# Ledger of designs, part 6: peptides against a protein of PDB entry 4Y8H

Target 1, 222 residues: chain A of PDB entry 4Y8H
Amino acid sequence: TTIVGVKFNNGVVIAADTRSTQGPIVADKNCAKLHRISPKIWCAGAGTAADTEAVTQLIGSNIELHSLYTSREPRVVSALQMLKQHLFKYQGHIGAYLIVAGVDPTGSHLFSIHAHGSTDVGYYLSLGSGSLAAMAVLESHWKQDLTKEEAIKLASDAIQAGIWNDLGSGSNVDVCVMEIGKDAEYLRNYLTPNVREEKQKSYKFPRGTTAVLKESIVNICD

## One batch from the design tools (peptide; aimed at target 1 T1 A46 S129)

Design b1_p11_1_s2 (made by RFdiffusion4, then SolubleMPNN; from b1_p11_1, 5 letters changed)
Fold by OpenDDE base, seed 3:
Structure b1_p11_1_s2 (fold): chain B 222 residues (1-222), chain A 11 residues (1-11)
Amino acid sequence: as target 1 above (222 residues)
Amino acid sequence: SSTMHSEVVFD
């Protein structure tokens, strides 16, 4: 997995690859690693696929209830706190590693969470087996005051570094853009750089290609 | 676990 987050001048972008694995086997070539916690708060997940989906759905449900009870738009720091407290309670047995990002009435935010409940903050972050490949791109090209377009490009270039250089990463780039004062823009398969060409050979041979040398009918008594 | 029932991961 390669997941990234990048802050820009008026918001935050997150991106992910689309490969899932079962040991040495590619389980799904086009899975979704970006999850909605609330309309303007999204996360990218690495680790156990079921745990990343289940924990984000649980916190998403509780954030919706909290928003209704308080009559306030949900805050990214509230989602962060709920996630870290839940993960810490289970002492790393819930295998969720998350980049959490969003916009709220206090501004744009970008955080990471590890399975034991530790949290980090930054202007750019990467997680997963492809995180070092992604970070090499981020460290080389990140600057202050990025535009939306520059941040999307930087995030997608960082995911592609994982796709090309990490065995756990592959196929496509998904993106979610959260800009202040706008709806979140979820860009499923923003890049599809691994479309396979038509296969040069078909193994559908005409009937009779293999000659029948002998036939025998055997009556089996029941 | 056997390869047939291995956990799906986002590596």
Scores: peptide ipSAE 0.369, ipTM 0.761, DockQ to the pose 0.064
OpenDDE base, seeds 1, 2, 4, 5: peptide ipSAE 0.387, 0.387, 0.395, 0.374; ipTM 0.771, 0.772, 0.773, 0.766; seeds 1, 2, 4, 5 fail the geometry check

Design b1_p11_1_s3 (made by RFdiffusion4, then SolubleMPNN; from b1_p11_1, 7 letters changed)
Fold by OpenDDE base, seed 1:
Formats: structure tokens, C-alpha cells, sequence
Structure b1_p11_1_s3 (fold): chain B 222 residues (1-222), chain A 11 residues (1-11)
């Protein structure tokens, strides 16, 4: 997995690859690793797929209830706190590694969470097996006061570094842009750089291509 | 697509 987050001048972008694995097997070539916690708070997940999805849904549900109860729009720091406390309680047994990002009335935010409950903050972050490949791109090209377009480009380039160089990453780039004052923009398959061309020929032969050379009938009853 | 396996991971 390669997941990244990049802050820009008026918001935050997160991106992810679309490969899931089961050991050495590609389980899904085009899975979704970006999850909605609330309309303007999204996360990218690495680790156990079921855990990342389940924990984000749980916190998303609780955030919605909290929002209704407090009559306030959801805050990224609230989601962060709920996630980290939940993960810490389970001592890393919930295998969720998350980049959490969003916009709220206090501004734009970007955080990461590890399965044992630690959290980090930054202007650019990467997680997953492809994180070092992504970070190489981020460290080379990140600058302060990125535009939205520059941030999307940087994030997608970082994900591509994972796609091309990390065995656990592959296929496509998903992006979610969260800009202050706007609805979140979920860009499923923003880049599809690994589309295979149509096969030139079929290996489906006509019936009867393989001749029956011998037949025998055996009675198995006494 | 969705997780169809018991131990699918996002590496």
C-alpha cells in the first residue's frame, strides 16, 4: 500500500493506490483505500483491510452522532482522538494505519495514526509499504504554499512511485480533495496507468478441438 | 470492489 496526504494553501489532498494483497497474491487490483469518516473528513488506510474499513465506519458513525449532539460540524481532531483512543485500547491488534485529513470550521488538517494509537502531524505524510518510495517524491518536490493542482500532482506522483517501486502497491491512483469552503471531491481512479490493451487473440477454442481418443464404460455394481 | 477474503491487507 501507498497512501499519502498533502496540505495545500486552501485545503488538503489524500491519495492511495488500489492494490490489495493476500500474501504473495493480488486479491484486488482496484480496491478502494479512501474512506469517508464524514462529508469533509476522509482517511486513507493501510494494514488489515477489514480493520481499516470497520474502524473508520465506527468512528464515522460516532462522529455523526457527536455532530448532531453538539450541533457542530465534525472536526478532524475529534475523529483523530476517537480513532487513537480506540486503537490504543486494542493495543495494536486492530491493524489500522491511517492518514486522516479534512476541513472543518477550524481549518484544514492532516494527521496520521498507527495501530498502537500514536499520532503524527505534518504538511505531507505517507504510510504503507510504499511509504518510502512516496516520501522520496514528497521530500524532493514538496514546498510551502502549494496550490490545489500542485498538491494533487505531488500526491499522485508520490502514489505512482509506490505503484512502480513497491510490491504491495499497484494499479490505479485514487484521490480525495478537501478544500475549505467546498464539498469534498472524491476522484476514484484519478489515474489508471496500468490498463492492459485488449488481447489480440483468444485461447477459447471451438468445441471439439480436442478429439476423444478412447472411451470405456465400467460397471461398478456386482 | 470489496474485500472478498478473510485476510486481505492493504500493505
Amino acid sequence: as target 1 above (222 residues)
Amino acid sequence: SRDMYSRVVFD
Scores: peptide ipSAE 0.282, ipTM 0.781, DockQ to the pose 0.071
OpenDDE base, seeds 2, 3, 4, 5: peptide ipSAE 0.022, 0.235, 0.278, 0.249; ipTM 0.512, 0.693, 0.792, 0.784; seed 4 fails the geometry check

Design b1_p11_1_s4 (made by RFdiffusion4, then SolubleMPNN; from b1_p11_1, 7 letters changed)
Fold by OpenDDE base, seed 3:
Structure b1_p11_1_s4 (fold): chain B 222 residues (1-222), chain A 11 residues (1-11)
Amino acid sequence: as target 1 above (222 residues)
Amino acid sequence: SKDMYSRVVFD
């Protein structure tokens, strides 16, 4: 997995690859690693697929209830706190590693969370097996006061570094843009750089290509 | 930790 987050002048972008694996096996070539916690708060997940999905859904549900109770739009720091307390309670046994980002009435935010409940803050972050490949790109090209377009490009370039160089990452780039004063923009398969070409040969032969040599009916009931 | 691993699917 390669997941990244990048802050820009008026919001935050998160991005992810689309490969899931079972050891050396590619389980899904086009899975979704970006999850909606609330309309303007999204996360990217690495680790155990079931845990990342389940924990984000749980916190998303509780954030909605909290929003209704307080009559306020949900805050990224509220989601962060709920996630880290839940993960800490389970002492890393819930294998969710998350980049959490969003916009709220206090501004734009970008955080990361580890399975044991620790959290980090930054203007750019990466997690997953492809995090070092992504971070190489981020460290080389990140600057202050990025535009939205520059941030999307930087994030997508960082994900591509994981796609090309990390065995656990592959296929496509998903992006979510959260800009202050706008609806979140979820860009499923923003880049699809690995479309397979047409196969050179077909192994679909006409029926009867292999001759039937003999046929027998055997009674297996005594 | 699993933060160094891909998104893993278990059967």
Scores: peptide ipSAE 0.251, ipTM 0.687, DockQ to the pose 0.085
OpenDDE base, seeds 1, 2, 4, 5: peptide ipSAE 0.272, 0.270, 0.280, 0.265; ipTM 0.764, 0.768, 0.789, 0.779; seeds 1, 2, 4, 5 fail the geometry check

Design b1_p11_2 (made by RFdiffusion4)
Pose (drawn by RFdiffusion4):
Structure b1_p11_2 (pose): chain A 222 residues (1-222), chain P 11 residues (1-11)
Amino acid sequence: as target 1 above (222 residues)
Amino acid sequence: SESVGGGHGGS
């Protein structure tokens, strides 16, 4: 996995590749690693796939209840606190490595959370097996006062460094833009640079090629 | 399990 977060003028953008691996095998060529905690707080996850999805939904559920109880829009630091205290309690056994970003009444925010529960603050961040390829790009091209378009290009370029140079990353680039005063725009498959080439031949078989022993209608009704 | 590294900057 390669995931990034980049701050800009009026908000924050996060991005992720779309490859899932089971050992050397690609289990999923197009999984979403960008998660909605609340409408304007999004999360990119790397590590154990089920852990990142489960921990993100649990905190997302509690944030919704908390938002309703307090009659207030949720803050990123609340998602940060709840996530880090939950992950710390589990001593690293919940393998979730997260970049948490969003906008709230306090402003725009960008954080990272490691599985043992430590958190970091930054203008640009990267996690996952492709994090060094992405950080090399971010350290080369990031500057203070990026526009929204520059931040999106820098984030996807960082993800692309992970797609091409890291065997743990591949396929597509997902992006989410959280800008102050506006709805968060989730850009699923923002880039698709790894389209499978047309196959040389159709392997559709002549009908009857498979030997059958029995048939029967299955009752799915009542 | 995936080996996860990480880094940050800008502050």

Design b1_p11_2_s1 (made by RFdiffusion4, then SolubleMPNN; from b1_p11_2, 5 letters changed)
Fold by OpenDDE base, seed 4:
Structure b1_p11_2_s1 (fold): chain B 222 residues (1-222), chain A 11 residues (1-11)
Amino acid sequence: as target 1 above (222 residues)
Amino acid sequence: GEIVHGGSGGL
């Protein structure tokens, strides 16, 4: 997995690759690693696929209840606190590594969370097996006062570095843009740089291509 | 189960 977050002048962008793996096997070529916690708070997940999905849904549900109880829009720091306390309680046994980002009445925010419940803050972040490939791009090209378009490009370039250089990353780039005063913009398959060419041959053969040399019918019911 | 590689590269 390669996941990234990048702050820009009026919001935050998160992005992810779309490969799921089972050891050396590609399980899914186009999985979704961006999850909605609330309308304006999204996360990207690495680790155990089931754990990342389940923990984000659980916290999303509790954030909605908290929002109703307080009569306030959800805050990114509330989601962060709930996630880290939950993960810490399970001592790293819930295999979720998250980049959490969003906009709320206090502004735009970007955080990361590890499975043991530690948290980081930054203007740009990367996680997953492709995180070093992504970070090389981020460290080379990040600057203060990025525009929305520059931040989307930087995030997508960082994900592509993971796609090309990390065995655990692949296929497509998904993006979510959260700008202050706007709805979140979820861009599923924003880039599709790995479209497979047409297969050189069809392996559909007519019936009878393999000759039946012998047939034996055995009744197994009395 | 499906593994999505984590921050340390171990998952």
Scores: peptide ipSAE 0.088, ipTM 0.713, DockQ to the pose 0.136
OpenDDE base, seeds 1, 2, 3, 5: peptide ipSAE 0.092, 0.140, 0.147, 0.174; ipTM 0.706, 0.709, 0.709, 0.687; seeds 1, 2, 3, 5 fail the geometry check

Design b1_p11_2_s2 (made by RFdiffusion4, then SolubleMPNN; from b1_p11_2, 5 letters changed)
Fold by OpenDDE base, seed 5:
Structure b1_p11_2_s2 (fold): chain B 222 residues (1-222), chain A 11 residues (1-11)
Amino acid sequence: as target 1 above (222 residues)
Amino acid sequence: AEVVHGGSGGL
């Protein structure tokens, strides 16, 4: 997995690759690693796919209940706190590594969470097996005061670095843009750089392509 | 069943 988050002047973007794996096997070529916690709070997940989905759905449900109870828009820091406390309780056995981002009445936020419940804050972040490939791009091209378009490009370039260089990453780039005062823009398959041309040949031959020239039956009991 | 994942959280 390669997941990234990048803050820009008026919001935050997160992006992910679309490969899932089982050891050396590509399990899914186009999985979704971006999860909605609330309408304006999204996360990207690395690690165990089921754990990332389940934990984000659980916290998403609790955030909705909390929002209704308090009559307040959900806050990214509330989601962060609930996620980290839950993950810490399970001592890293829930294999969720998350980049959590969003917009709320307090502004735009970007955080990361590790499976043991540690949290980081930054203007740009990467996680997953492709995190170093992504971080090499981020460190080379990140600047302050990014535009929305520059941040989407930077995030997508960082994911592509994972797609090309990390075995755990591949296929497509998914993006979610959370801008202050707007709805979240989920861009499923924003880039599809691995579309293959049609196969030039088929291995489906007509029956009888290989003639049987001789048959012999041998009894091994005589 | 083997866990479906996208790699570790980092190096």
Scores: peptide ipSAE 0.210, ipTM 0.800, DockQ to the pose 0.084; fails the geometry check
OpenDDE base, seeds 1, 2, 3, 4: peptide ipSAE 0.114, 0.172, 0.144, 0.128; ipTM 0.677, 0.693, 0.687, 0.665; seeds 1, 2, 3, 4 fail the geometry check

Design b1_p11_2_s3 (made by RFdiffusion4, then SolubleMPNN; from b1_p11_2, 5 letters changed)
Fold by OpenDDE base, seed 5:
Structure b1_p11_2_s3 (fold): chain B 222 residues (1-222), chain A 11 residues (1-11)
Amino acid sequence: as target 1 above (222 residues)
Amino acid sequence: GEVVGSGSGGL
């Protein structure tokens, strides 16, 4: 997996590749690694697919209940705290590595969470097996005061670095843009750089293409 | 008991 988050002048973007693996096997070529916690709070997940989905749904449900109870829009820091406390409780056995991002009444936020419940903050972050490939791009091209378009470009280039250089990453780029004062923009398959050309050859021959020249039946028992 | 589903696709 390659997942990234990038802050820009008026919000935050997260992006992910779309490969799932089972050891050396590509299990899914076009999985979704971006999860909605709330309408304006999204996360990208690395690690165990089931754990990333389940933990984000659990916290998403609890955030909705909390929002209703408090009559307040959900905050990214509330989701962060709930996620980290849950993950810490399970001592890293829930294999969820998350980039959590969003917009709330306090502004735009970008965090990461590791399976043991540690958290980081930054203007740009990467996680997953492709994180170093992504970080090489981020460190080379990140600047302050990015526009929305520059941040989407930077995030997508960082994911592509994972797609091309990390065995655990591949296929497509998914993006979610969370801008202050707007709805979240989920861009499924924002880039599809691995569309295969039409196959030049077919190895499906008609039945009988290889003629039977002779047949012999041999009894192997007396 | 935690049901750890065996279909753990790595991400």
Scores: peptide ipSAE 0.158, ipTM 0.722, DockQ to the pose 0.039; fails the geometry check
OpenDDE base, seeds 1, 2, 3, 4: peptide ipSAE 0.131, 0.135, 0.137, 0.116; ipTM 0.719, 0.730, 0.709, 0.715; seeds 1, 2, 3, 4 fail the geometry check

Design b1_p11_2_s4 (made by RFdiffusion4, then SolubleMPNN; from b1_p11_2, 5 letters changed)
Fold by OpenDDE base, seed 5:
Structure b1_p11_2_s4 (fold): chain B 222 residues (1-222), chain A 11 residues (1-11)
Amino acid sequence: as target 1 above (222 residues)
Amino acid sequence: GEVVSGGSGGL
């Protein structure tokens, strides 16, 4: 997996690759690694696919209840705290590594969470097996005061670095843009750089292409 | 289990 988050002047973008793996096997070529916690709070997940999905749905449900109870829009820091406390409780056995991002009444936020419940903050972050490939791009091209378009480009280039250089990453780039004062923009398959060309050859021959020249039946028992 | 390969964060 390669997942990234990048802050820009008026919001935050997260992006992910679309490869799922089972050891050396590509299990899914076009999985979704971006999860909605709330309408304006999204996360990208690495680690165990079931754990990333389940933990984000659990916290998403609890954030909705909390929002209704408090009559307030959900905050990214509330989701962060709930996620980290849950993950810490399970001592890293829930294999979820998350980049959590969003917009709320306090502004735009970008955090990461590790399976043991540690959290980081930054203007740009990467996680997953492709994180170093992504970080090489981020460190080379990140600047302050990015535009939305520059941040999407930077995030997508960082994911592509994982797609091309990390065995655990591949296929497509998914993006979610969370801009202050707007709805979240989920861009499924924003880039599809691995579309295969039409196969030049088929090895499906008609039945009977290989003629039977002779048949012999041999008894192997007396 | 199905693993979306990943773990360590970038610095």
Scores: peptide ipSAE 0.030, ipTM 0.721, DockQ to the pose 0.184
OpenDDE base, seeds 1, 2, 3, 4: peptide ipSAE 0.117, 0.118, 0.117, 0.089; ipTM 0.730, 0.726, 0.723, 0.752; seeds 1, 2, 3, 4 fail the geometry check

Design b1_p11_3 (made by RFdiffusion4; failed a check: the pose's geometry)
Pose (drawn by RFdiffusion4):
Structure b1_p11_3 (pose): chain A 222 residues (1-222), chain P 11 residues (1-11)
Amino acid sequence: as target 1 above (222 residues)
Amino acid sequence: SLPVTYGFPPS
């Protein structure tokens, strides 16, 4: 996995590739690694796939209840605190590596969370097996005072470095933009640079090619 | 069994 987060003028953008691996095998060519914790707080996850989804939904659920109880829009530091204390309690056995970003009444925020529970603050971040390829791009091209468009280009360029140079990353680029005072825009498959070429032949078989021993109608009714 | 992963960061 390659995932990034980049701050800009009036908010924050996060991006991720879309490859899932089971050993050397690509298990999923187009999985979403960008998760909604709340409408304006989004999370990119790397590590154990089920852990990143489960820990993101659990905290997302508790944030919703907390938002209702307090009659307030949720803050990113709350998601950060809840996630880090949960992951720390599990001593690294929940393998979730997260970049948490969003906008709230306090402003725009960008954080990363490692599985043992430590958190970091930054204007640009990258996690996952492709993090070094992405960081090399971020360290080369990031500057203070990026526009929204520059931040989106820098984030997807960082993801592309992971797609092309890291065997743990591939397929597409997902992006989510959280800008202050506006709805968060989730850009699923923002880039699709790895479209399968047309196959040389159709392998549709002549009907009857498969030998059948029996048939029967299955009762799915009551 | 080996689990599906989104990849781990380097140590």

Design b1_p11_3_s1 (made by RFdiffusion4, then SolubleMPNN; from b1_p11_3, 5 letters changed; failed a check: the pose's geometry)
Amino acid sequence: ATPVSFGFPPA

Design b1_p11_3_s2 (made by RFdiffusion4, then SolubleMPNN; from b1_p11_3 with L2V Y6F; failed a check: the pose's geometry)
Amino acid sequence: SVPVTFGFPPS

Design b1_p11_3_s3 (made by RFdiffusion4, then SolubleMPNN; from b1_p11_3 with Y6F S11E; failed a check: the pose's geometry)
Amino acid sequence: SLPVTFGFPPE

Design b1_p11_3_s4 (made by RFdiffusion4, then SolubleMPNN; from b1_p11_3, 4 letters changed; failed a check: the pose's geometry)
Amino acid sequence: AVPVSYGFPPE

Design b1_p11_4 (made by RFdiffusion4)
Pose (drawn by RFdiffusion4):
Structure b1_p11_4 (pose): chain A 222 residues (1-222), chain P 11 residues (1-11)
Amino acid sequence: as target 1 above (222 residues)
Amino acid sequence: SSLGSTFVVFD
């Protein structure tokens, strides 16, 4: 996995590739690694796939209840605190490596969370097996005072460095933009640079090619 | 806090 977060003028953008691996095998060519914790707080996850999805939904559920109880829009630091304390309690056995970003009444925020529970603050971040390819791009091209468009380009360029140069990353680029005073825009498959070429031949078989021993109608009714 | 940071982890 390659995932990134980049801050800009009036908010924060996060991005991720879409490859899932089981050993050397690509298990999923187009999985979403960008998760909604709340409408304006999004999370990119790397590590154990089920852990990133489960820990993100659990905190997302508790944030919703907390938002309702307090009659307030949720803050990113609350998601950060809840996630880090949960992951710390599990001593690194929940393998979730997260970049948490969003906008709230306090402003725009960007954080990373490692599985043992430590958190970091930054204007640009990368995690996952492709993080070095992405960081090399971020360290080369990031500057203070990016516009929204520059931040989106820098984030997807960082993800592309992971797609092309890291065997743990591939397929597409997902992006989510959280800008202050506006709805978060989730850009699923923002880039699709790895479209499978047309196959040389159709392998549709002549009907009857498969030998059958029996048939029967299955009762799915009551 | 920092300008940026990275950590390598595998799925």

Design b1_p11_4_s1 (made by RFdiffusion4, then SolubleMPNN; from b1_p11_4, 6 letters changed)
Fold by OpenDDE base, seed 4:
Structure b1_p11_4_s1 (fold): chain B 222 residues (1-222), chain A 11 residues (1-11)
Amino acid sequence: as target 1 above (222 residues)
Amino acid sequence: MKDGHHTVVFD
């Protein structure tokens, strides 16, 4: 997995690759790693797929209830606090590594959370097995006062670094843009750089293409 | 490989 977050002048962007794995097996080539906590608060997840989805849904539900109770728009720091307290309670056994980002009445925010409940803050962040590949791009090209377009490009370039260089990352780039005063823009498959070309040959052969040299039927019940 | 199954991960 490669997940990133990048702050820009008027908001925050998060991005992710779309590969899931089961050991050496690619389980899904086009999974979704970006999760909505609330309309303007989104999360990118690495780690155990089910844990990342379940924890973000749980906190999303509690954030909605909290918003209704307080008659206030959800805050990213509230989601952060709920997530970290939940993860800390389970002492790292919930395998969720999250980049949490969003916009709220206090501004734009970008945080990361580790499975043990530690949290970080930054203008740019990366997590997952592809995080070093992504961070190399981020460290090379990040600057203050990024535009929306520059931040989307930087985030997508960082995800592509994971796609090309990390075994746990692959296929497509998903993006979510959260700009102050706007609705969140979820860009599913923003980039699809790994569309397989049409196979030059069909590998469907007629029966009998491979000669049967010998056949024996053995009754294993005897 | 315990039990031949792997957990799905966003690695």
Scores: peptide ipSAE 0.317, ipTM 0.765, DockQ to the pose 0.061; fails the geometry check
OpenDDE base, seeds 1, 2, 3, 5: peptide ipSAE 0.294, 0.300, 0.284, 0.280; ipTM 0.764, 0.769, 0.757, 0.762; seeds 1, 2, 3, 5 fail the geometry check

Design b1_p11_4_s2 (made by RFdiffusion4, then SolubleMPNN; from b1_p11_4, 6 letters changed)
Fold by OpenDDE base, seed 3:
Structure b1_p11_4_s2 (fold): chain B 222 residues (1-222), chain A 11 residues (1-11)
Amino acid sequence: as target 1 above (222 residues)
Amino acid sequence: MKDGHYRVVFD
């Protein structure tokens, strides 16, 4: 997995690759690793796919209840706190590594969470097996005061570095843009750089290619 | 989730 987050002048972008693996096997070529916690708070997940999905759904439900109770829009720091307390309670047995990002009435935010409940803050972050490949791109091209378009490009280029250089990453780039004063924009398969070419040959031979040498009808019931 | 390219906007 390669997941990234990048802050820009008026919001935050998160992005992910779309490969799921089971050891050396590609289990899914186009899985979704971006999860909605609330309308304007999204996360990218690495680690155990079931755990990343389940924990984000649980916190998403609790954030909705909290928002209704307080009559306030959800805050990214509230989601962060709920996630880290839950993960810490389970001592890293829930294999969720998350980049949490969003916009709220206090501004734009970008955080990371590890499975044991530690949290980090940054203007750009990467996690997953492709994180070093992504970070090489981020460290080379990140600057202060990025535009939305520059941040989307930087995030996409960082994910592509994971796609090309990390065995655990591949296929497509998903993006979610959270800009202050706008709706969140989820761009599923924003880039599809690995479209498979048509197969050179088919193994569907005409019926009768292998001759039937003998037929027998056997009654298996007495 | 549906496979393919799509744009979804959430309020």
Scores: peptide ipSAE 0.028, ipTM 0.540, DockQ to the pose 0.028
OpenDDE base, seeds 1, 2, 4, 5: peptide ipSAE 0.287, 0.027, 0.195, 0.027; ipTM 0.744, 0.410, 0.676, 0.492; seeds 1, 4, 5 fail the geometry check

Design b1_p11_4_s3 (made by RFdiffusion4, then SolubleMPNN; from b1_p11_4, 4 letters changed)
Fold by OpenDDE base, seed 1:
Structure b1_p11_4_s3 (fold): chain B 222 residues (1-222), chain A 11 residues (1-11)
Amino acid sequence: as target 1 above (222 residues)
Amino acid sequence: SALGHSRVVFD
């Protein structure tokens, strides 16, 4: 997995690759690693697929209830706190590694969370097996005051570094853009750089193509 | 098979 988050001047972008694995096997070529916690708060997940999906759904449900109870829009720091407390409670047994990002009435936010409940803050972040490949791109090209378009490009270039160089990463780039004062823009398969050409030939041969080389009748009775 | 019991991961 390669997941990234990049802050820009008026919001935050997250991006992910679309490969899931089972050891050396590609389980899914086009899975979704971007999850909605609330309308304007999204996360990218690495680690155990079921744990990332389940924990983000659980916190998403609790954030909705909290929003209704408080009559307030959901805050990224509330989602962060709920996620980290939940993950810490399970002592790293919930294998979720998350980049959590969003916009709320306090501004734009970008955080990461590890399975044991530690959290980081940054203007750019990467997680997963492809994180170093992504970070090489981020460290080379990140600057302050990125535009939306520059941040989407930087995030997608960082994911592509994972796709090309990390065995755990592959196929497509998914993007979610969260800009202040706008709805979240989920760009499923924003890039599809691994489309295979159509197979030139069929392996469906005519019946009888395989020659009979020898026939023998064997009596199996004494 | 051992592979059939492997967790799907987002590596």
Scores: peptide ipSAE 0.340, ipTM 0.749, DockQ to the pose 0.062; fails the geometry check
OpenDDE base, seeds 2, 3, 4, 5: peptide ipSAE 0.335, 0.314, 0.336, 0.298; ipTM 0.746, 0.734, 0.747, 0.745; seeds 2, 3, 4, 5 fail the geometry check

Design b1_p11_4_s4 (made by RFdiffusion4, then SolubleMPNN; from b1_p11_4 with T6Y F7R)
Fold by OpenDDE base, seed 3:
Formats: structure tokens, C-alpha cells, sequence
Structure b1_p11_4_s4 (fold): chain B 222 residues (1-222), chain A 11 residues (1-11)
């Protein structure tokens, strides 16, 4: 997995690759690693796919209830606190490594969470097996005061570094843009750089290609 | 898996 987050002048962008693996096997070529916690708070998940999905759904449900009880829009720091307390309770046995980002009445935010419940903050972050490939791009090209378009490009280039150089990453780039004062924009398969060419050979041979050497009919008595 | 791209906006 390669997941990234990048802050820009008026919001935050997160991005992910779309490969799922089971050891050396590609289990899914186009899985979704971006999850909605609330309308304007999204996360990217690395680690155990079932755990990242389940924990984000649980916290998403609780954030909705909290928002209704308080009559307030949900805050990214509230989601962060709920996630870290839940993960810490299970002492790293829930294999969720998350980049959490969003916009709320206090502004735009970008955080990361590890499975044991530690949290980090930054203007750009990467996690997963492709995190070092992504970070090489981020460290080379990140600058202050990025535009929305520059941040989307930087995040996409960082994910592509994982796609090309990390065995655990592959296929497509998904993006979610959260800009202050706007609806969140989820871009499924924003880039599809690995479209396979038409196969040159079919293994569907004409009937009779394999010669029948012997035929026998056997009655099986019940 | 559908290789199609789609845009979804959540408010």
C-alpha cells in the first residue's frame, strides 16, 4: 500500500493506490483505500484491509451521533481522538494505519495514526509499504503555499512512485480533495496508468485440438 | 473489478 496526504493553501488532499495483496498474490487490482468518516472528514488506510474498513465505519457512526448530540459539525481532532483511543485499547492488534484528513469550522487538518494509537501531524505524510518511495517524491517537490492543483499533482506523483517501485502497491490512483467552504470531492480512479493491452494469444482452442486416444463407458452400480 | 473512473461529491 501507498497512501499520502498533502495540505494546500485552502484545504487538504489524500490519495492512495488500489492494489490489495495476500502475501505474493494480488487479491484485488482495484480496491478502495479511501474511507469516509464524515462528509468532510476522510481517511486513507494501510495494514489489514478489514480492520481499516471496520474501525473507520465504527468511528464514522460515533462521529455522526456526536455531531447530532452537540449540534455541531464534526471536527477532525474529534475523529483523531476517537480513533487513537480505540486503537490504543486494542494494543496494536487492530492493524489499522491511517492518514486522517478533513475540513471543519476550525480549518483544514492532516494527521496520521499508527495501530498502537500514536499520532503525528504534518503538512505532508505517507504510510504503507510504499511510504519511502512516496516520501522521496514529497521531500523533493513539496513547498509551502501549494495550490489545489499542485497538491493533487504532488499527491498523485507520490502514489505513482509507490505503484512503480513498491511490490505491495499498484494499479490506479484514488484521490479525495477536501477544500474549505466546499463539498469533499472523491475522485475514484483519478489516474489509471496500468490499462492492460489486448492479449495477443487466446487459449480457447478449437474442439478436437487434443486427440482422443481412448474412450470407455463404465456403468457404476449403486 | 470495474476499471471505470467516477466522481462523487459529498456535502
Amino acid sequence: as target 1 above (222 residues)
Amino acid sequence: SSLGSYRVVFD
Scores: peptide ipSAE 0.032, ipTM 0.556, DockQ to the pose 0.027
OpenDDE base, seeds 1, 2, 4, 5: peptide ipSAE 0.291, 0.029, 0.274, 0.024; ipTM 0.729, 0.471, 0.720, 0.424; seeds 1, 4 fail the geometry check

